Peptides against a protein of PDB entry 4GMN. Designs and how they scored, part 8

Target 1, 375 residues: chain A of PDB entry 4GMN
Amino acid sequence: RYANITLLALVTLASIGTDFQETLVKGNQGSRESPISAADEEWNGFDDADGDAMDVDQKSSSGEDQEEDYEEIDVKEDDEDDDDDSITSEMQADMERVVGADGTDDGDLEDLPTLRELIQTAVPQLIRLSNLPIDSDESLTIQSHALSALNNISWTISCLEFANGENANIHNAWYPTAKKIWRKTILPILEADSADLKLATQVTSLAWAVARVLHGETPTDGNPHRKFISLYHSSKQQAGGNSNSIEEPEDPFQGLGVKCIGVVGSLAHDPAPIEVNREVGVFLVTLLRQSNNVPPAEIVEALNQLFDIYGDEELACDKEVFWKDGFLKHLEEFLPKMRTLTKGIDKRTQPELRTRADEALLNLGRFVQYKKKHA

## One batch from the design tools (peptide; made by RFdiffusion4, then SolubleMPNN)

Design b2_p17_7_s3
Fold by OpenDDE base, seed 2:
Structure b2_p17_7_s3 (fold): chain B 375 residues (1-375), chain A 17 residues (1-17)
Amino acid sequence: as target 1 above (375 residues)
Amino acid sequence: SVMKQIPRKPIRLTWLK
């Protein structure tokens, strides 16, 4: 009885997350379909009003050169080792506050009570249910449904705009919860090293959704990027051996390989450690070099991740990884291969894949030109 | 499947301006 009620609740939460996602996707499409047609209002030229240039006399105030003695602030090399434990302790304290304090000012989501209850009440229960001991087919079913609900919620939230302080209240409410999902749900499942490809696909999908908000601020504990890279390679080895049993998902972008690329790409964004960025960047560039053996959807995702990671020249990873490791050359050498790959995709049978490959090809050409100009 | 994944939004290459 209780299990059936729990399963029904989990299916309901996953369905609500899906319906909300569809609503957000439709709303965001509607905002892009704002007709460009209204901008043809003829900007009638400003009339040449002969405004008399008043001769404001440049009084040469001789400002005395006060030699401000720049006291050389002896920047003590305070040992950088304490900051990682402090962030972990503060994050743990915030996680404990989000779980325990009746007195966290719930005010940030006053206007969004349903979203507040989803984040603050439902997600903690889903995390708990995703961590149940697997001792039965029933417990495995509960975990799978909890992961599906967490996935749909996390994906939905990751579709909100958070740039430039947009939806900051939702971001601030979600951010500690996203870190909690990472630490309490994703990491333990990844560390269990399960041969269950279904579970691996579910956790990787959830990890991608979470990492699309946390980016380089995703906890680096236990080198999760290496676990997802390993999972990518393991998934390819298993698919090659038993061609009969893994129904390739009908949607090429739902594949475990694409999800692994999406996770590790998201983890490598600033402010990720430069070594994490490098390992991911090398992995992604290696996929492009090996593109003859890589599904087109994975190539599209790998390109898009490379553009997001290395699109800003002001970031440390541009100098320390992109230029230092010679990524531009690999992208240039890949450009003709990408043209061939994209042209090989049938628009009739795979319209989405073709559209996204055409976009990625266009962006690759532009990105290479940009990087050449800023070399 | 109850699990839905959102396709990646098109990247606005803002750095090309």
Scores: peptide ipSAE 0.033, ipTM 0.731, DockQ to the pose 0.189; fails the geometry check
Fold by OpenDDE base, seed 1:
Structure b2_p17_7_s3 (fold): chain B 375 residues (1-375), chain A 17 residues (1-17)
Amino acid sequence: as target 1 above (375 residues)
Amino acid sequence: SVMKQIPRKPIRLTWLK
């Protein structure tokens, strides 16, 4: 009885996350005079004046340069080493307090009561439910549903614009919670080194959603980027043996390989340690070199991640990794292969994959030209 | 406050089957 109520609550929370995401997408489409679909956004490079990092999927709003002082979010991580991985009711209240204590007044989400309740009330409970001891098929089902709800909430929030101080109240409320999801849900599951590809796919999807907000500020403890790179390689070895058991998702962009690329790409953004950035950058460039055996969707994601990571020339990773490791040459050598790959995708059977590949090809040409101009 | 822009197409939420 209690398990069925818990499962129904988890399904409801996951559905609320979905409906909220759809509402946000519809709201954004209604506010834009021209719905530039995120797919139709062409990377134009940075104009030398605006120190914003290149996101291939972000709209260049020509907003006036309000030097919004980045209030340094002095995230006093009270490292209360409560070794009890169980989120107590006190830790839930402390999550509510940490959201309020880091200079975010609990009032900053007054206009967004549903989102506040999702972050402050639902997510702490979902983290707890994701950390339940797995002793039964019922506990495994609860964990899977909790991870799905966390995934949906995290993806919804990761669709908000946070550049240039946009939605700062939501960012500030989410940031400590996102770090807690990473530390208390994602890391323990990655450390358990489970051969369960379903669980690995769920945690990788969640990790990508979280890392799309935290970027290079995602906790680097235990080198999670290497675990996701290892998971990428392991998933390819298993798929080569038993073609029948991994239902390739109908959507090529929902594959575990794409998710692994998305996570490690997000983890490699500034201010990530240069060695993390290098290991990820080398991984991504190596996929392009081996592109004959890599699914087109993974190539598209790897390109987008390379653009997002190395689009800003002011970042330390541009000089210390991109130029130093000779990435431009690899991108130039890949450009004719990308043209062939993109042309090989049937527009009738795979219209979305073809559109995203056409966009990534266009952006690759622009990115190579940009980097040549700024060499 | 109106929630502003959503950059990327939402990664299709894993439907709880």
Scores: peptide ipSAE 0.035, ipTM 0.712, DockQ to the pose 0.071
Fold by OpenDDE base, seed 3:
Structure b2_p17_7_s3 (fold): chain B 375 residues (1-375), chain A 17 residues (1-17)
Amino acid sequence: as target 1 above (375 residues)
Amino acid sequence: SVMKQIPRKPIRLTWLK
């Protein structure tokens, strides 16, 4: 009885986190739609007339009239109005305020009561539930649901803009909690060295969401970047042997490899220690060099992390790592490979992967040109 | 129902510089 209520509450919290993210993503897209003036390029209709009338006559035959009286089972579509009222009016009001919030520096989420309760009340309980001793299938289920709820909340918050002091109140409220998730949930699970790839995928997804806010200020205790690099390599070795095909997630970007790249890339941002940045940068560049054996989604993520890490020439990592370790040469040598890789992705079967690869290819060309001008 | 992992829409700004 209590377990079912706890599971329902965890599912509800995770749903809330999903719906909040979808709303934030829609709101942030709406603000960036500068009206692309529809240039009405009059595509002149080419009149090509050629009327060749090929007459193919084919004949046959007569098969019989079996009137199978299919009784129309009038399946009353019970319009279960699934009032997917998952979003309370208070949550909707909080979402509208988050999308519109001028960065009041008051770390008091007074105007964001639902988000405040999520961060201050729910997340501390989820951290506790994620750290329960695993002694039963029930405790494992509770941990998995707690990690899922933490993942969704953390991902949602990581979709907010925090650059230039935007959403500073939310950032200031989340930042200590994000560090607590890292230290109390993520690190202990990574240190347990579990062979459970499902658990590893969940914790790595959460770690990425947290690291997207903390960046190089993510706690460096126990060299977590090396743990995620090791997990990346271990996951590639296991996928070759045991026919427990964890069904490759239908979405290529949900793979453990992509998540590991996303975590370590985020950890390597300024103000990360130069040696952490170097180890991650070398890992990412090595993936590009070995691209023949790397999934396209991982290449897209690795490129994108390299752009985000080394996009600013004023950062110490530009001089001490990017230029010193000769990364430009590796990126330039990868351009023709990336063109081939991107063209090899079928737009019909993998439209998202193709779009993201086309974007990454465009950015790679621009990034190489930028770095050549600033050499 | 496995809770759908929030699809990472990394709102990647096309690198414009």
Scores: peptide ipSAE 0.033, ipTM 0.723, DockQ to the pose 0.132; fails the geometry check
Fold by OpenDDE base, seed 5:
Structure b2_p17_7_s3 (fold): chain B 375 residues (1-375), chain A 17 residues (1-17)
Amino acid sequence: as target 1 above (375 residues)
Amino acid sequence: SVMKQIPRKPIRLTWLK
């Protein structure tokens, strides 16, 4: 009886975290659909005039276009209007306020009562539940659901903008709680070194969500970046041997490898210790060098992490790691491989992966040019 | 001067199936 009530409460908290994230994502998309005025696509047309007209002979192979008449299978979406009455009017009002909040008010979360209760009341209980002794399948189920709820809440909060003092009230309320999740939930599970890849995937997802807010201020005790790098390598070795199909998640970006890259990339941001930054930077650049054996989604995430870590020339890691360890050369050498990799992704079967690879390729070209100009 | 990057889409939550 108590277990079923606890599980229902944990599922409800995880749902609340998901719905809140979806609304924040939709709100952030709507604000960015303000047309980036086509004006800053000043294509500085460099007049490379050298028109060497190589006459490639048009051999007219008349391939007959068989128009395969794709019968539109009218998949009746059964609109099961599951009236998921889960979104209270108070939650909806909090979600609308967070999406619209010009976060200049140093105020308490008084205007965000649902978010306040999630951070101050729910999260401390979820941390406690994630630390229960595992002595039964029931206690393992409770831990898994508590980790899922913590993951969803932490991901949702990590989707808020905190740059330039935006959402400072939420940041200030979350920051000590995020450090508590790290020290009380994430580190103990990582130190237990369990062979449970499901648990490892859950804790790594949570660690990424937490590290997306804490960045280089994430506690460095016990070198957690090395544990996630080790987990990355161990996960690759296991996938090659035992066909215990961890069903590769249908979404390539939900894989344990991507999550490990996301965590260690986030941990390497300023003000992370330079040696932590170096070890992570070398790991990420090594993935690019070994790209023939690395899933495309992991390459996309590794590139994005490299851009976020080394995009600012004023940071100590730019001089002490990026330039000192010669990362530019590795990025330049990877650029033609990234073009081939991106072109090899089918737009029809993997549209999201292709879009994110096209974006990462474009950013890689711009990043290499930027770094060459500032060399 | 910080490079203007294309903003990443936030990562979807793991669906609790």
Scores: peptide ipSAE 0.033, ipTM 0.732, DockQ to the pose 0.044

Design b2_p17_7_s4
Fold by OpenDDE base, seed 3:
Parts: structure tokens; C-alpha cells; sequence
Structure b2_p17_7_s4 (fold): chain B 375 residues (1-375), chain A 17 residues (1-17)
């Protein structure tokens, strides 16, 4: 009984985190539709080309009338009003306030009661549940669901804009909790060195969500970037041997490799130590050099991380790593390979991967040109 | 499967300037 209630509560918290994110993504897309003026694409008239209606006469044949009396099974559409009221009126009000918030520095979240309760009441319990001793299949299930709820909440919060002091109240409330998730949930699981790729994938997804907010301020205790680089390499070695291939997620961006790249890239942002930045930068550039054996989604993520890390010339990592270690040459040499890779992705079968690769290719060309002007 | 993994927000084309 208590286990089922706990699991239901964890599933509900995970759902809320997803729905909150989808709403925040939609709300942030709506605000960016500045009306692109419909430029006057001159409607060039339909030329009435006279194409010959060929006559093909084919005749045949007579097959018989079997009136199969289809009993009209009156399938009562039970209008299950799926009152998928997954979003409470309070959550909706919090989402609307978050989308409209002029970034009051009030870390108390007085105006965001649902988000406050998620951060202050739910997340500390989820951290506790993720740290239970694993002694049964039930405890493993609870840990997995707790990690899932933490993942969805953390990803949702990581989708807010925090640049230029936007959402400072939410950032200030989340920041200590994000550090607590890192220290209490992520690090202990990474240190346990379990061969469980499912658990590793869950914790790495959570780590990426947390690191997208903390960036280079993520706790450096125990060199977590090296653990995620090691996990990247170990995951590639295991995929070749045991037929317990965790079905490659249908979404190529949900792979453990992409998540590892996302984590280490986020950890390498300013104010990360220059040696952490260097180790991550060298890892990412090495993936581009070895691109023939790297999934396209991992290349897209590695490029995006390199742009985010080395986009600012005022940062110490630009001079001490990017220029000093000759990264521009590797990016320039990769540009023709990226064009080939992107063209090799079928738009019909993998439309998202193709779109993301086209964007990354465009950004790579622009980034190389930018860096050449600032050399 | 309730856990749709949250897609990474499409990164703003950082280099559109």
C-alpha cells in the first residue's frame, strides 16, 4: 500500500515536471513569434498546361454480392473525459507567472507556491528516496522513480532563462537544491561504479539537467567530468558485446553518449578550472577527429557544447585552451566532414536529427568565420 | 511510458549576428 502511494506520487511528480516543461517551451515559443512580415511572395499564376487525358479502357469482372451482415457494434465511445488535469490551476498560475516574471530577486518564491513546494518539500524527499539502500527490487524501483521525478523537475527548471538576471528568484531558490542533488544523489551513484547502464543513463540525464543551471559552478569534488568521460568510453565498449542492448532509444538525442557530452560540456563552462575546461575541450575535439565512429547526435551535441564553451573571447579558456591547443584548426578540418555527415541523414526518416545537424553545420561555419576574424 | 525524456531546448542559433 505505502509503496503504491509512493510510486503514484513519484509518477505524478514526474508527469507534472514534463507538462510544466511542455507549457514553458510553448509559452517561450509564442513570445518569439515576432510577426515575420509575410513578404510579398508573388503568386506566380498556374499556367494551364493542357496535359493529355489518356483513355485507358480496362474492363473486368463480376464478383458476387455476399451481404455480410456487419452487426453494428455500438461501441459506446465512453467519453472518458480524461480529466488529464495533470496541471492544477495553481501549477498553471505558477507557469504563467514564470513566463511573465521580470526576475524579482526574491528567492522565497512567494508568488510561485507550487514551484516553491516542488523545490522545498518534494525535491528533498526525492533526494532521500534516491539514496535508499538497494536491498530489493522495490527499493530499486523507488530509486528509479525518484531519479525520474528529479530529472523532470531539474530539466524543466533548466529550460528557464537565467541569463542577465532573468528568473533570479527561481535561480536563487534552485541553486542550493541543485548543488544538493549533485552532492547527495549524483556523486554517490557515480562513485558506486555500478555496471547498471539504466541507472547510469538516469543519473547522467539528471546530471545534465543540473549542470545546465550550475555550469562551471557545479561542485568539482572528485573530478566528475572524468567520471562522465569514463562512462562515455565504457558505454561504447559494452554496446559491442552483450546482447542486452538496452534498445537504442528511438530518439538519437536520448542516448547515454549524448547525455555524457551534455554533462561534461556544461561542467566546462566558465568559471570551471582551466584544466577541467581543457580536458573536456580535448575530449570534444577528439570526438570530431574520430567522427567516423561517433553517432551523428553525439557530434551535434559536441559541436553545440564547443560553441557554448568557447563562444566568448573574453573568457580565460579562449586564450588558454581554444587558441593555445589549436582547436580552430580541428573545427576547420571537421567542416567538410560535417557537411558530408549532415547530407547523409535522411530528412524523411530522421527529420529532427537532420534539422539539428543542419543547425550545427550552419553554426560551425559561422563559428569558424567568427574565430578567424578574432584571431 | 510516462517518462518522455525532456528534449534539450533548441539552442538559439548563437551565431546569427
Amino acid sequence: as target 1 above (375 residues)
Amino acid sequence: SVMKQIPRKPIKLTWLK
Scores: peptide ipSAE 0.033, ipTM 0.726, DockQ to the pose 0.166
Fold by OpenDDE base, seed 2:
Structure b2_p17_7_s4 (fold): chain B 375 residues (1-375), chain A 17 residues (1-17)
Amino acid sequence: as target 1 above (375 residues)
Amino acid sequence: SVMKQIPRKPIKLTWLK
């Protein structure tokens, strides 16, 4: 009885997270499909009215420079369980502002309190449920549903814009929770070294969602990037042997290989340790070199990760990894292969894969040109 | 499947402009 109620609650939470994700994706698509109305409103030049600049002789009062001694607040990493109800209210208000700015209906504002409760009340319980001892098919089912709920919530949050300080309060509220998911859910499952490819796919999907927000600030404890690289290789070896292929997901971008690439790429962003960045960068470039044996969706994801990681020339990884390890040459040599690969994708049977490959090919050409100019 | 994954959004890096 209790187990069935728990499973129903977990399915409900995962469904709410999926529905909210769809709403956010539709809202963000609606803002992009806003036609650039070429309102060529001819800005009729404002006439140069010769307004006499009044000479206001404001006397320079020499205010004394009080050197306010910025005491370095030694931010002790006190694990203060700041149950800061304030962050939650700000997150709610910011979600209301995000939803209201996208012109989403007043009905979507009612879901914002639900998102708050999902993050603060549900996620800690989902973390607990994901850490249950696996001693029965029931406990395995509970873990799988908890991971699915965490995945959907984490993916939803990872679709918010956090660049340039946008949604900062949502980011700040999610950030410690994301680290908690990483440390308490993802790492223990990865350390258990389970041969269950379904569980591995679920945890890798969750890890990608979390790492899409944390990036290079994702905890590097136990070298999780190497675990995901190993999982990538292991998944390829198993697909070749037993014809009990776990049905390749109908969506090429839902494959375990793509998810592994997405995780390790996200983990390698600044401020990741330069050696983590190097190991991931070498892995990704090696996939491009071996592209004849790599699914097109994984190539697309690997390219996109390389562009995100090495897109900024001011970052230490540009000089210390990209240029030092000669990645430009590999990208340039891959460009004709990518053209062939992209042209080989049927637009009728795989329209999304073709569109994303066409985009990645375009970006690869531009990226190679950019890097050649900034060499 | 109850599990959903959002596809990657297009990259809009400044150097691609």
Scores: peptide ipSAE 0.035, ipTM 0.734, DockQ to the pose 0.187; fails the geometry check
Fold by OpenDDE base, seed 4:
Structure b2_p17_7_s4 (fold): chain B 375 residues (1-375), chain A 17 residues (1-17)
Amino acid sequence: as target 1 above (375 residues)
Amino acid sequence: SVMKQIPRKPIKLTWLK
């Protein structure tokens, strides 16, 4: 009885995290579809060139009136039961406030009661459930659901803009909780060195979501970047051997390899220790050098991480790692390979992968040009 | 930023199937 209630509560919390994310995505799309007010650049009218549209008069012919009697198929409106969209009116109001909050309202989490309860009440319970002794299939199921709920919440929060002091109230509330997830949930599971690739995938997904907010302020205790690099390599070795290939997720960006790259890339941002940054940077550049054996989605993620890590010339990692270790040369040498890789992706079968590869290729060209100007 | 911020689609929330 208690276990079923706990599982239901965990499923509900994971759903809430999903619905909140979908609402944030819809709200951010609506704000981007607000027409950029065309600044009235008076682009002076180029004159009406009078191009004579020739009047081709072709008249013919009389094709017959076949009255095909389309039978009125009486489509019974089957009342599909409206699935109980468990979004409370209070949750919807909180989501609308988070999407509509122009970054001027220093609204304390007092104005976001549902998000407050999610962070302050639910997440600390999920952390406890993720740390239960695994002694039964029931405890393993509870841990898996707790990790899924933590993942969904953490990913949703990581989609908020925190640049320029936007959502600072949410950031400030989440930051200590994110560090607690890292120290209490992620690190203990990584230290246990479990051969369970499902658990490893769940914890790596959660670690990426958390590290997308904490960046280089993610606790470096125990060198977790090396564990994720090791997990990346181990996952590649296992995929080559046993036919129990974890079915490559239908979405190539959901793969454990992509998740490992996303985590270590996020961990390497300033103010990460230069040695952590170097080890990650070398790992990412090595993937580009070995690109013939690397899935395209992992290459796209590795490129995006390299751009985010080394995009600022004022950071110590630019001088001490990027320039010192000669990363520009490797990126420039990779440009023709990336063009070939991107062109090899079928737009019909893999539209998202192709779009993200086209964007990563465009950005790689721009990044190489940027770095060459600032050399 | 000279880089187009690609909205990294969040990893699809693992639907608890």
Scores: peptide ipSAE 0.035, ipTM 0.735, DockQ to the pose 0.074
Fold by OpenDDE base, seed 5:
Structure b2_p17_7_s4 (fold): chain B 375 residues (1-375), chain A 17 residues (1-17)
Amino acid sequence: as target 1 above (375 residues)
Amino acid sequence: SVMKQIPRKPIKLTWLK
């Protein structure tokens, strides 16, 4: 009886965390539907005056336009009105306020009572439940559900903008709690060295969500970046041997490899120790060099992490790692491979992966040009 | 000068099916 009530409460908390994230993502998409076309117009500022008109001979290959009649597959949206009564009117009001909130710096969440109760009341209980002794299948189930609820809450909060003092009240309330999740939930599970890849995937997902807010201020005790790099390599060795590969998630971006890259990339941001940054940077660049055996989604995430870590020339890691260890040359040598990789992704079967690869390829070209100009 | 990057879409949560 108590276990079923606890499980129901954990499922409800995990649902609330997901619904809150979906609402924040939709709200942030609606404000960013200013056409991506405007960002391409502002970069026209390079007056390349040397119009040496290389006369590229237009060989007119008359390719016949086969108008493939795309039959409009009338996807009946079965409006399963699952009245998910899970979102209270108070939660909706908190979601609307978070999208528009001028952040107060006091860390008070008086205007966000649902989010306050999630951070101050629910999360400390979820941390306790994630630390229960595992002595039964019931205790393992409770831990898994507690980790899922912590994951969803942490991911939702990590989707908020905290740059330039935005949402400072939420950041200040979350920051000590995020450090507590790291020290009390993530580190103990990583230190237990469990062969359970499901548990490893759950804790790595949670670690990524937490590290997306803490960045280089994530506690460095016990070199957690090396544990996630080791987990990445161990997961690749296991997938090659036993046919009980955990079903690769239908979404290539939900794989354990992508999650490991996301964690270690986030841990390597300023003010991370330069040696932590170097070890992560070398790991990420090594994935690009070995790209023939690396899933495309992991390449996309590794590129995005490299751009986020080394996109600022004022950071100590730019001089001490990026330039000193010769990362630019490896990125330049990877450009033609990335073009081939991206073109090899079928737009029909993997539209999200193709879109993210096209974006990463475009950013790689721009990043290489930027770094060459600032050399 | 920070390079203007194309903003990454948020990662979808693993939906608890």
Scores: peptide ipSAE 0.031, ipTM 0.725, DockQ to the pose 0.044

